# Peptides against a protein of PDB entry 1EMU, part 6

Target 1, 132 residues: chain A of PDB entry 1EMU
Amino acid sequence: PPYLKWAESLHSLLDDQDGISLFRTFLKQEGCADLLDFWFACTGFRKLEPCDSNEEKRLKLARAIYRKYILDNNGIVSRQTKPATKSFIKGCIMKQLIDPAMFDQAQTEIQATMEENTYPSFLKSDIYLEYT

## One batch from the design tools (peptide; made by RFdiffusion4, then SolubleMPNN)

Design b1_p9_1_s4 (from b1_p9_1, 4 letters changed)
Fold by OpenDDE base, seed 1:
Structure b1_p9_1_s4 (fold): chain B 132 residues (1-132), chain A 9 residues (1-9)
Amino acid sequence: as target 1 above (132 residues)
Amino acid sequence: DELMEELLS
């Protein structure tokens, strides 16, 4: 069943709507749902191919992601991303150089954070175990 | 995506 695959890899969990829902519920209880939301925001952003017609929209989205997750020093995403990574993103925003890959390093760092702590904790949580 | 729509608003 899918829940067994969730325990094999974070990727399998994030590729399943039920898995995402349960994991996000867990993260909310832990006060760190922003980790997952940011991860998906980065994925969604990268999928938007740049063109003349969507340049302004892509900039708006990049700024929104930056302001919501990177700029606020009190946020968990900000705390779990390296200063150089945040500085690079800030630079992209300020220069309005919005490459589809501009959040890749930050997404990688947040994914590592989940892999190291919240994902393993989720697999030991009542939420997951009761589902199985 | 609901989150994406929210961020684009």
Scores: peptide ipSAE 0.050, ipTM 0.769, DockQ to the pose 0.764
Fold by OpenDDE base, seed 3:
Structure b1_p9_1_s4 (fold): chain B 132 residues (1-132), chain A 9 residues (1-9)
Amino acid sequence: as target 1 above (132 residues)
Amino acid sequence: DELMEELLS
């Protein structure tokens, strides 16, 4: 069953809508749902191919992601991203250089955080175990 | 995605 695949890799978990839902519920209880939300925000942002018609929307989205997750010094995403990474993102925003890959490093760092901490904890959680 | 829509709003 799919829940066994979730235990094999975070990738498998994040490719499954039920897995995502349960994992997000767990993260929310732990006060760190922003990790997953940011991860998906980065993925969604990267998928928006630059064109004349979406330039304003892409800039707005980049600013929103930056303000919500990176600029917030008290946020878990900010705490789990490296200063150089945050500085780079800030630079992109300030210069209005909105490359589809501008959040890639931050996403990688947040993914690593989940791999090292929240994902293993999820597999030991009542939410996951009760589902199995 | 609901989150994406929220961020775009």
Scores: peptide ipSAE 0.046, ipTM 0.757, DockQ to the pose 0.764
Fold by OpenDDE base, seed 5:
Structure b1_p9_1_s4 (fold): chain B 132 residues (1-132), chain A 9 residues (1-9)
Amino acid sequence: as target 1 above (132 residues)
Amino acid sequence: DELMEELLS
């Protein structure tokens, strides 16, 4: 069943709507749902192919992601991203150079945070175990 | 996915 694949890799968990839902519920209880939300925001942003008609919209979205997750010093995403990574993103926003990959390093760092802590904890959680 | 759609809405 799918829940066994979730235990084999975070990627498998994030490819499953039920897995995402349960994992997000767990993260919310742990006060760190922003990790997953930011991860998906980065993925969604990268998928928006730059074109003449969406330049302003992409800039606005990048600013929103930056303000909500990176600039918030009290947020878990800000605490789990490197200063150089945050500075790079800030630079992109200020220069209005909005490359589709501008959040890639931050997403990688947040993914590592989940892999090291919250994902293993989820597999030991009542939420996951009761689902199995 | 649903979460991504919510964030981008």
Scores: peptide ipSAE 0.054, ipTM 0.763, DockQ to the pose 0.311
Fold by OpenDDE base, seed 2:
Structure b1_p9_1_s4 (fold): chain B 132 residues (1-132), chain A 9 residues (1-9)
Amino acid sequence: as target 1 above (132 residues)
Amino acid sequence: DELMEELLS
């Protein structure tokens, strides 16, 4: 069953709508749903191919992600990303150089945070165990 | 998804 795949890798969990839903519920209870939301925001942003017609849209989205997760010094995403990573993102925003990969390093750092902390805890949670 | 739509709104 799919829930066994979830225990094999975070990637498998995040590829399953039921897995995502349960994991997000768990993260909300832990006060860190922003980790997952930011991760998906980065993925969605990277999928937007740059073109003349969507430059403003991509800039707006990049700004929104930056303001919501990076600029908030009290947020968990900001706390779990390195200063140099945040500075790079800020630079991209200020220069309006919006490369699809501009959030990649931040996403990697947040993914590592989930891998090391919240994902293992999720597999030991009542939410996951009762689902199995 | 809903999050992306929210961010774009």
Scores: peptide ipSAE 0.055, ipTM 0.773, DockQ to the pose 0.754

Design b1_p9_2_s2 (from b1_p9_2, 4 letters changed)
Fold by OpenDDE base, seed 5:
Structure b1_p9_2_s2 (fold): chain B 132 residues (1-132), chain A 9 residues (1-9)
Amino acid sequence: as target 1 above (132 residues)
Amino acid sequence: DELLEELLK
């Protein structure tokens, strides 16, 4: 069953709608749902291929992600990303150099945070265990 | 994605 695959890798969990739903519920209870939301925001942003028609939209989205998660010094995403990573993102925003991969390093760091902390905790949670 | 849609508003 899919829930067994979820225990094998975070990737398997995040590739399953039911897995995402349960994991997000868990994260929300732990006060750290922003980790997952940011992760998906980065994924979605990277999938938007640059073109003349979506340039303004991509810049707007990048700014929104930056303001919501990176600029918020009290946020968990900001606390779990390196200063150099955040400064790079800020630079991209200020220079309006919006490469599809501009959030990749931040996403990697947040993914590592989930891998090391919240994901293992989820597998021990009542939410997951009751589902099995 | 609903999150992306919200951020694009």
Scores: peptide ipSAE 0.035, ipTM 0.714, DockQ to the pose 0.723
Fold by OpenDDE base, seed 3:
Structure b1_p9_2_s2 (fold): chain B 132 residues (1-132), chain A 9 residues (1-9)
Amino acid sequence: as target 1 above (132 residues)
Amino acid sequence: DELLEELLK
């Protein structure tokens, strides 16, 4: 069953809508749902191919992601991303150089945080165990 | 995605 695959890899968990839902519920209880939300925001942002018609939209989205997760000094995403990574993103925003990959490093760092901390904890959680 | 939609507002 799918829930067994969720325990095999974070990738399997994040590729399953039921898995995502349960994992996000767990993260909310832990006060760190922003990790997953940011991860998906980065994925969604990267999928937006640059073109003349969506330039303003992409800039707006990039700024929103930056302001919500990176600029928030008290946020878990900010705490779990490296200063150089945050500085790079800030630079992209300030220079209005909005490459689809501008959040890739930050997403990688947040993914690593989930892999090392919240994902293992989720597999030990009542939410997951009761589902199984 | 709901999050993306909210961020775009």
Scores: peptide ipSAE 0.034, ipTM 0.713, DockQ to the pose 0.739
Fold by OpenDDE base, seed 1:
Structure b1_p9_2_s2 (fold): chain B 132 residues (1-132), chain A 9 residues (1-9)
Amino acid sequence: as target 1 above (132 residues)
Amino acid sequence: DELLEELLK
């Protein structure tokens, strides 16, 4: 069953809509749903191919992601990303150099945070165990 | 993605 695949890798969990839903519910209870939301925001942003017609929209989205997750010093994403990574993102925003990969390092760091902490805890949670 | 849509508003 799919729930066994979720225990094999975080990637398998994030590829399953039911897995995402349960994991996000768990993260909300832990006060850290922003980790997952940011991760998906980065993925979605990277998939937007830059062109003249969407330049302003991509900049707007990048600014929104930056303001919501990176600039907020009290946020879990900000606390779990390295200063150099945040500075790079800020630089991209200020210079209006919006490369599709500008959030890649931050996404990697947040993914590592989930791998090391929230994902293992999820597999031990009542939410996951009751689903199985 | 609903989150992305909200961020683009």
Scores: peptide ipSAE 0.034, ipTM 0.711, DockQ to the pose 0.723
Fold by OpenDDE base, seed 2:
Structure b1_p9_2_s2 (fold): chain B 132 residues (1-132), chain A 9 residues (1-9)
Amino acid sequence: as target 1 above (132 residues)
Amino acid sequence: DELLEELLK
């Protein structure tokens, strides 16, 4: 069953709507749902193909992601991303150089945070175990 | 994605 695949990899969990839902619920209880939300925001942003007609839209979205997750010094995403990574993102925003991959390093760092902490904890949680 | 939609509002 899918829940067994969730225990095999975070990737499998994040590819499953039910898995995402349960994991997000768990993260909310732990006060760190922003980790997952940011991760998906980065994925969604990267999927937007840059073109002349959506340049302003992509910039707006990049700014929104930056302001919501990176600039918030009290936020878990900000705490779990390296200063150099945050500075790079800021630079992209300020220079209006909005490459689809501009959040990749930050996403990687947040993914590592989940892999090392919240994901293992989720697999030990009542939410997951009761589902199995 | 609802999150992206929310961010674009």
Scores: peptide ipSAE 0.035, ipTM 0.718, DockQ to the pose 0.732

Design b1_p9_2_s4 (from b1_p9_2, 3 letters changed)
Fold by OpenDDE base, seed 5:
Structure b1_p9_2_s4 (fold): chain B 132 residues (1-132), chain A 9 residues (1-9)
Amino acid sequence: as target 1 above (132 residues)
Amino acid sequence: SSLLEELLS
């Protein structure tokens, strides 16, 4: 069953809508749902291929992601991303150099945070165990 | 790391 695959890798969990739902519920209870929301925001942003017709739209989205998750010093995403990574993103925003991969390093760091802490704890949580 | 522990404290 899918829930066994979820225990094998975070990737498998994030590739399953039921898994995502349960994991996000768990993260909300722990006050860190922003980790997952940011991760998906980065993925969605990267999929928007640059073209003449979407430059302003991509810039606005990048700014929104930056302001919501990176700029907020009290946010969990900001606390779990490296200063150099945040500085790079800020630079991209200020220079309006909006490469599809501009959030990749931050996404990697947040993914590592989840894999090291919240993901293992989720697999030990009542919400996951009750599902199994 | 101890992220969850910090959040629960």
Scores: peptide ipSAE 0.017, ipTM 0.631, DockQ to the pose 0.031
Fold by OpenDDE base, seed 2:
Structure b1_p9_2_s4 (fold): chain B 132 residues (1-132), chain A 9 residues (1-9)
Amino acid sequence: as target 1 above (132 residues)
Amino acid sequence: SSLLEELLS
């Protein structure tokens, strides 16, 4: 069953709508849903191919992601990303150089945080265990 | 986890 796949791979969990829902519920209870929301925001952003007609929109989206998750020093995403990574993102925003991959390193770091902490905890949670 | 503990503190 799918829930067994979730226990074998975070990737499998994040590819399953039921898995995402349960995991996000767990994260919200732990006060760290922003980790997952940021992860998906990065994925969504990267999928937007740059073109002449969407440059301004992409910049606005990048700024929104930056302001919500990176700029807030007290936020969980900000605390779990490296200073150099945040500085790079800030630089991209300031220079208006909005490459689709500009959040990749931050996403990787947040994914590692989930892999090492919240994901294992989720698998031990009542939410997951009751589902199984 | 240590991260969760940090968040709960």
Scores: peptide ipSAE 0.016, ipTM 0.626, DockQ to the pose 0.033
Fold by OpenDDE base, seed 3:
Structure b1_p9_2_s4 (fold): chain B 132 residues (1-132), chain A 9 residues (1-9)
Amino acid sequence: as target 1 above (132 residues)
Amino acid sequence: SSLLEELLS
């Protein structure tokens, strides 16, 4: 069943809508849903192909992601990303150099945080175990 | 998770 695949890898969990829903519920209860929301925001942003018609839209989206997750020094995403990574993102925003991959390093660092901390805890949580 | 414990403290 799918829930067994979720225990095999975080990738499998994040490829399943039910898995995502349960994992996000768990994260929200633990006060760290921003980790997953940021991860998906980065994925969504990267999928937007740059073109003349969406340049302003992409800039606004990048700014929104930056302000919500990176600029907030008290946020979990900010605390779990390296200063150099955050500085790079800030630079992109200020220079309006909005490459589709500008959040890749931050996404990688947040993914590592989930792999090392929240994902293992989720697999031991009542939410997951009751589902199985 | 040490991170979760930190967040809940």
Scores: peptide ipSAE 0.016, ipTM 0.626, DockQ to the pose 0.033
Fold by OpenDDE base, seed 4:
Structure b1_p9_2_s4 (fold): chain B 132 residues (1-132), chain A 9 residues (1-9)
Amino acid sequence: as target 1 above (132 residues)
Amino acid sequence: SSLLEELLS
């Protein structure tokens, strides 16, 4: 069953809507759903192809992601991203250079955080174990 | 978990 694949890799978990839902529920209970929300925000942002008509909207979205997750020094995403990474993102925002990949490094760092901490904990959680 | 608690601390 799919839940066995979830235990094999975080990638498998995040490719499954049921897996995502359970994992997010777990993260919310732990006060760190922002890790996953940011991860998906980065993915969604990267998929937006730049064009003349969406330039302002992409900038606005980038600003929103930045303000919500990076600028908040008390947020878990901010705490789990490196200062240089956050500075780079800030620079992109200030310069209005909004490359689709501008959040890639931050996403990688947050993914590593999940891999090392929340994902293993999820697999030991009542939420996951009761699902199995 | 302890690891998660550490992360959130």
Scores: peptide ipSAE 0.015, ipTM 0.620, DockQ to the pose 0.034

Design b1_p9_3_s1 (from b1_p9_3, 3 letters changed)
Fold by OpenDDE base, seed 1:
Structure b1_p9_3_s1 (fold): chain B 132 residues (1-132), chain A 9 residues (1-9)
Amino acid sequence: as target 1 above (132 residues)
Amino acid sequence: DPLLEELLS
């Protein structure tokens, strides 16, 4: 069953809609759902192909992600991303140079945070164990 | 993606 694959890798969990739902519920209870939301926001942003017709929309989205997750000093994403990474993102926003990969390093750092902390905890949680 | 739509609004 899929839940066994979830225990083998975070990637398997994040590729499964049921897994995502349960994991997000767990994260929300732990006060850190923003980790997952930011991760998916980065993925979605990277998938947007830059062109003349969508430059303003891409900039708007980049600004929104930046303001919601990076600029918020009280947020878990901000706390779990390195200063140099946040500075790079800020620079991109300020210069309006919006490369599809501009959030890649931040996404990697947040993914590592999940791998090291919340993902293992999820596999020990009542939410996951009761599902199995 | 509902989250992205929210961020774009």
Scores: peptide ipSAE 0.044, ipTM 0.760, DockQ to the pose 0.733
Fold by OpenDDE base, seed 3:
Structure b1_p9_3_s1 (fold): chain B 132 residues (1-132), chain A 9 residues (1-9)
Amino acid sequence: as target 1 above (132 residues)
Amino acid sequence: DPLLEELLS
Protein backbone atom coordinates (compact mmCIF):
# COMPACT_ATOMS: atom_id res chain seq x y z
CA PRO B 1 0.00 0.00 0.00
CA PRO B 2 1.05 3.62 -0.54
CA TYR B 3 1.77 4.26 3.14
CA LEU B 4 4.60 1.75 2.98
CA LYS B 5 6.18 3.70 0.17
CA TRP B 6 5.93 6.84 2.30
CA ALA B 7 8.24 5.20 4.79
CA GLU B 8 10.75 4.39 2.06
CA SER B 9 11.39 7.97 0.99
CA LEU B 10 10.26 11.53 1.55
CA HIS B 11 9.89 11.79 -2.20
CA SER B 12 7.27 9.07 -2.18
CA LEU B 13 5.42 10.82 0.61
CA LEU B 14 5.42 14.16 -1.18
CA ASP B 15 4.25 12.54 -4.40
CA ASP B 16 1.05 11.29 -2.75
CA GLN B 17 -1.85 13.60 -1.95
CA ASP B 18 -2.90 11.54 1.05
CA GLY B 19 0.66 11.46 2.27
CA ILE B 20 1.02 15.21 1.89
CA SER B 21 -2.21 15.78 3.78
CA LEU B 22 -1.21 13.63 6.73
CA PHE B 23 2.31 14.98 6.81
CA ARG B 24 1.08 18.57 6.75
CA THR B 25 -1.34 17.84 9.58
CA PHE B 26 1.54 16.45 11.57
CA LEU B 27 3.72 19.46 10.80
CA LYS B 28 0.95 21.83 11.87
CA GLN B 29 0.75 20.10 15.22
CA GLU B 30 4.51 20.52 15.52
CA GLY B 31 4.29 24.20 14.61
CA CYS B 32 6.33 23.80 11.44
CA ALA B 33 3.91 23.44 8.55
CA ASP B 34 5.75 26.33 6.92
CA LEU B 35 8.53 23.91 6.00
CA LEU B 36 6.26 22.00 3.67
CA ASP B 37 4.37 25.03 2.45
CA PHE B 38 7.61 26.76 1.56
CA TRP B 39 8.86 23.64 -0.20
CA PHE B 40 5.80 23.52 -2.41
CA ALA B 41 5.88 27.26 -2.94
CA CYS B 42 9.41 26.93 -4.29
CA THR B 43 8.37 24.09 -6.58
CA GLY B 44 5.42 26.04 -7.88
CA PHE B 45 7.49 29.15 -8.39
CA ARG B 46 10.15 27.29 -10.35
CA LYS B 47 7.51 25.91 -12.70
CA LEU B 48 6.44 29.39 -13.75
CA GLU B 49 8.49 29.91 -16.88
CA PRO B 50 9.40 33.56 -17.41
CA CYS B 51 7.63 35.35 -20.23
CA ASP B 52 6.57 38.86 -21.09
CA SER B 53 3.08 38.35 -19.72
CA ASN B 54 4.00 36.99 -16.29
CA GLU B 55 6.95 39.10 -15.15
CA GLU B 56 4.88 41.13 -12.72
CA LYS B 57 3.13 38.06 -11.36
CA ARG B 58 6.40 36.20 -10.86
CA LEU B 59 7.94 39.17 -9.07
CA LYS B 60 4.92 39.48 -6.79
CA LEU B 61 5.05 35.78 -5.99
CA ALA B 62 8.77 35.90 -5.29
CA ARG B 63 8.26 38.86 -2.98
CA ALA B 64 5.43 37.10 -1.20
CA ILE B 65 7.52 33.97 -0.63
CA TYR B 66 10.43 36.09 0.53
CA ARG B 67 8.36 38.18 2.93
CA LYS B 68 6.43 35.26 4.36
CA TYR B 69 9.22 32.75 4.87
CA ILE B 70 12.66 34.35 4.51
CA LEU B 71 12.28 37.83 5.96
CA ASP B 72 10.59 36.55 9.12
CA ASN B 73 13.61 35.97 11.34
CA ASN B 74 11.50 34.12 13.88
CA GLY B 75 10.04 31.73 11.32
CA ILE B 76 11.04 28.10 11.04
CA VAL B 77 12.06 28.47 7.40
CA SER B 78 14.27 31.44 8.17
CA ARG B 79 15.87 29.59 11.07
CA GLN B 80 16.56 26.54 8.92
CA THR B 81 18.10 28.33 5.95
CA LYS B 82 21.68 29.53 5.75
CA PRO B 83 22.43 33.24 6.02
CA ALA B 84 24.12 33.23 2.63
CA THR B 85 21.07 31.59 1.08
CA LYS B 86 18.74 34.16 2.56
CA SER B 87 21.07 36.95 1.51
CA PHE B 88 21.09 35.69 -2.05
CA ILE B 89 17.30 35.60 -2.17
CA LYS B 90 17.11 39.09 -0.72
CA GLY B 91 19.52 40.25 -3.39
CA CYS B 92 17.39 38.77 -6.13
CA ILE B 93 14.32 40.52 -4.77
CA MET B 94 16.06 43.86 -4.37
CA LYS B 95 17.61 43.68 -7.83
CA GLN B 96 14.39 42.31 -9.32
CA LEU B 97 16.37 39.47 -10.88
CA ILE B 98 13.75 36.78 -10.60
CA ASP B 99 15.29 33.59 -11.94
CA PRO B 100 13.11 30.47 -11.73
CA ALA B 101 15.84 28.79 -9.69
CA MET B 102 16.31 31.59 -7.15
CA PHE B 103 14.76 29.54 -4.32
CA ASP B 104 16.44 26.25 -5.22
CA GLN B 105 19.13 26.37 -2.56
CA ALA B 106 16.66 27.36 0.12
CA GLN B 107 14.34 24.56 -0.94
CA THR B 108 17.22 22.11 -0.75
CA GLU B 109 18.07 23.23 2.77
CA ILE B 110 14.47 22.99 3.92
CA GLN B 111 14.16 19.56 2.33
CA ALA B 112 17.24 18.48 4.26
CA THR B 113 15.67 19.78 7.44
CA MET B 114 12.57 17.70 6.81
CA GLU B 115 14.65 14.63 5.94
CA GLU B 116 16.66 14.93 9.13
CA ASN B 117 13.93 15.84 11.58
CA THR B 118 10.24 16.11 10.78
CA TYR B 119 9.99 13.28 8.26
CA PRO B 120 11.47 10.65 10.60
CA SER B 121 9.32 11.99 13.42
CA PHE B 122 6.25 11.74 11.22
CA LEU B 123 6.89 8.05 10.63
CA LYS B 124 6.84 7.57 14.40
CA SER B 125 3.77 9.74 14.92
CA ASP B 126 0.31 8.66 15.95
CA ILE B 127 -1.04 10.21 12.77
CA TYR B 128 1.01 7.94 10.55
CA LEU B 129 0.84 4.82 12.69
CA GLU B 130 -2.92 5.04 13.10
CA TYR B 131 -3.25 5.39 9.34
CA THR B 132 -1.34 2.16 8.78
CA ASP A 1 -2.00 25.23 -6.31
CA PRO A 2 -4.09 26.83 -3.59
CA LEU A 3 -1.03 27.95 -1.67
CA LEU A 4 0.35 29.74 -4.70
CA GLU A 5 -3.01 31.34 -5.35
CA GLU A 6 -3.04 32.62 -1.80
CA LEU A 7 0.44 34.06 -2.15
CA LEU A 8 -0.50 35.72 -5.42
CA SER A 9 -3.52 37.41 -3.87
Scores: peptide ipSAE 0.043, ipTM 0.750, DockQ to the pose 0.740
Fold by OpenDDE base, seed 2:
Structure b1_p9_3_s1 (fold): chain B 132 residues (1-132), chain A 9 residues (1-9)
Amino acid sequence: as target 1 above (132 residues)
Amino acid sequence: DPLLEELLS
């Protein structure tokens, strides 16, 4: 069953709508849903192909992600990303150099945070165990 | 994606 695959890898969990829903519920109760929301925001942003017609929209979205998750010093995403990574993103925003991969390093660091802490905790949570 | 839509609004 799918829930057994979720225990094998975070990737399997994030590739399943039911898994995502349960994991996000768990994260929200732990006060760290922003980790997952940021991860998906980065994925969605990277999928937007740059073109003349969407340049302004892509810049606006990049700014929104930056302001919500990176610039907020009290946020968990900001606390779990490296200063150099945040500085690079800030530079991209200020220079208006909006490459699809500009959030890749930050996404990797947040993914590592989930792998090392919240994902293992989720597999021991009442939410997951009651589902099984 | 509702999150992306929210960020774009």
Scores: peptide ipSAE 0.046, ipTM 0.765, DockQ to the pose 0.730
Fold by OpenDDE base, seed 5:
Structure b1_p9_3_s1 (fold): chain B 132 residues (1-132), chain A 9 residues (1-9)
Amino acid sequence: as target 1 above (132 residues)
Amino acid sequence: DPLLEELLS
């Protein structure tokens, strides 16, 4: 069943709508749903291929992601991303150099945080175990 | 993506 695949990899969990829903519920209880929301925001942003018609939209979205998750010093995403990574993103925003991959390093660091902490904890949680 | 839509709002 799908829930067994979720235990095999975070990738499998995040490819399943039911898995995402349960994991996000768990993260909310832990006060760290922003980790997952940021991760998906980065993925969605990267998929927006640059073109003349969406340049302003992409810049606006990049700024929104930056302000919501990176600039917020009290947020878990900001605390779990390295200063050099945040500085790079800030530079991209200020220079208006909005490459599709500009959030990749930050996404990698947040993914590592989930892999090392919240994902293993989820697999031991009542939410997951009651589902099985 | 509803999250992206929220961020763009």
Scores: peptide ipSAE 0.046, ipTM 0.767, DockQ to the pose 0.771

Design b1_p9_3_s2 (from b1_p9_3, 4 letters changed)
Fold by OpenDDE base, seed 1:
Structure b1_p9_3_s2 (fold): chain B 132 residues (1-132), chain A 9 residues (1-9)
Amino acid sequence: as target 1 above (132 residues)
Amino acid sequence: DPLLESLLS
């Protein structure tokens, strides 16, 4: 069943709508749902192919992601990303150089945080165990 | 994606 695959791979968990829902519920209880929301925001942003017609839209979205997750010094995403990574993102925003991959390093760092902390905890949580 | 839509607002 799918829940067994979730325990074998974070990727499998994040590729399953039920898995995402349960994991996000768990993260909310832990006060760190922003980790997952940011991860999906990065994925969604990267999928937007740059073109002349969507340049302003992509910049606006990049700014929103930056302001919500990176600029907030008290946020968990900001706390779990390296200063150099945040500085790079800021630079992209300021220079208006909005490459689809501009959040890749930050997403990698947040994914590592989930892999090392919240994902293992989720697999030990009442939410997951009661589902099984 | 509802999250992305909210960010685009």
Scores: peptide ipSAE 0.050, ipTM 0.773, DockQ to the pose 0.740
Fold by OpenDDE base, seed 2:
Structure b1_p9_3_s2 (fold): chain B 132 residues (1-132), chain A 9 residues (1-9)
Amino acid sequence: as target 1 above (132 residues)
Amino acid sequence: DPLLESLLS
């Protein structure tokens, strides 16, 4: 069953709508939902191909992601991303150089945080165990 | 994606 695949790979968990829902519920209870939300925001942003017609929208979205997750010094995403990574993103925003990959390093660092901490904890949680 | 939509609003 799918829930067994979730235990073998975070990727499998994030590819399953039921898995995402349960994992996000767990993260929210732990005060860490922003980790997953940021991860998906980065994925969605990267999928937007830059063109003349969407330049302003892409800039606005990048600014929104930056202000919500990176600029907030008390946020979990900010605390779990490296200063150099945050500085790079800030630079992109200030220079208005909005490459589709500008959040890739931050996404990688947040993914590592989930792999090392929240994902293993989820597999030991009542939410997951009751589902199985 | 509802999150992206909320960020663009």
Scores: peptide ipSAE 0.053, ipTM 0.781, DockQ to the pose 0.732
Fold by OpenDDE base, seed 3:
Parts: structure tokens; C-alpha cells; sequence
Structure b1_p9_3_s2 (fold): chain B 132 residues (1-132), chain A 9 residues (1-9)
């Protein structure tokens, strides 16, 4: 069943809508849903191909992601990303150099945080175990 | 994506 695949890898969990829903619920209870929301925001942002018609939209979205997750010094995403990574993103925003990959390093660091901490905890959580 | 739409609002 799918829930067994979720325990095999974080990738499998994040490829399943039910898995995402349960994992996000768990994260929210732990006060760190922003980890997953940021991760998906980065993925969604990267999928937007740059073109003349969406330049302003992409800049606005990048700024929103930056302000919501990176600039917030008290946020879990900010605390779990390296200063150099955050500085790079800030630079991109200030220079308006909005490459589709500008959040890649931050996404990688947040993914590592989930792999090392929240994902293992989720697999031991009542939410997951009761689902199985 | 609902999350992205929310961020753009």
C-alpha cells in the first residue's frame, strides 16, 4: 500500500497527495509546516519558465517567497537555511536577477532538514501510525 | 498551485 512507500523515502511521500496531506498536518502540529510549504513554493517557482509575459509575475512571486520565508528571522525556514544561501537569495531579489533556480540551494537545505528531523519523526507519529 | 496563488495574492 502507498503508506509503506512513504516510509521508504521522502520522495515517495511527497509524490502522494494523501501523504503530503498527512505530513503537512503533522508539521503544522509541530509548528513547522513552513518547511513543506517553502519546499513546494520553490518547486512551483522553478517550473515557471521565464518569458516576457511573466517577468513581473515571477519577480512578485520571488519577492513573496523571500519575504515570507527567508526574511523572517524567527521562521523555521530562515533558521534552517545557511546565511550564505539567504544572502544569495536577497541579492537576486535586490538585483532583480530572477533565475528559475535561485531557490534551489535553499530548497536543498530545507529538504535535508526534513530528511534528518521531521520526516523520521513523522514516521513515528500517531498521525502516520494510526493511518497504517 | 493553491500555495503559489496565495503567495501572489
Amino acid sequence: as target 1 above (132 residues)
Amino acid sequence: DPLLESLLS
Scores: peptide ipSAE 0.048, ipTM 0.767, DockQ to the pose 0.771
Fold by OpenDDE base, seed 5:
Structure b1_p9_3_s2 (fold): chain B 132 residues (1-132), chain A 9 residues (1-9)
Amino acid sequence: as target 1 above (132 residues)
Amino acid sequence: DPLLESLLS
């Protein structure tokens, strides 16, 4: 069953709509849903292939992601991303150089945070165990 | 994506 695959890898969990839903519920209870939301925001942003017609839209989205998750010093995403990574993102925003991969390093760092902490905890949670 | 849409609004 899918829930067993979720326990095998975070990737499997994030590829499953039910898994995402349960995991996000768990994260919200832990006050760290922003980790997952940011992760998906990065994925979505990267999928927006740059073209002449969407430059302003992509810049707006990049700024929104930056302001919501990176600039917020009290946010969990900001706390779990390295200063150099945040500085790079800021630089991209300021220079309006918004490569599709500009959030990749930050996404990797947040993914590592989930792998090391929230994901293992989720597998021990009542939410997950009751689902099984 | 609802999240992206929310960020763009």
Scores: peptide ipSAE 0.053, ipTM 0.784, DockQ to the pose 0.754

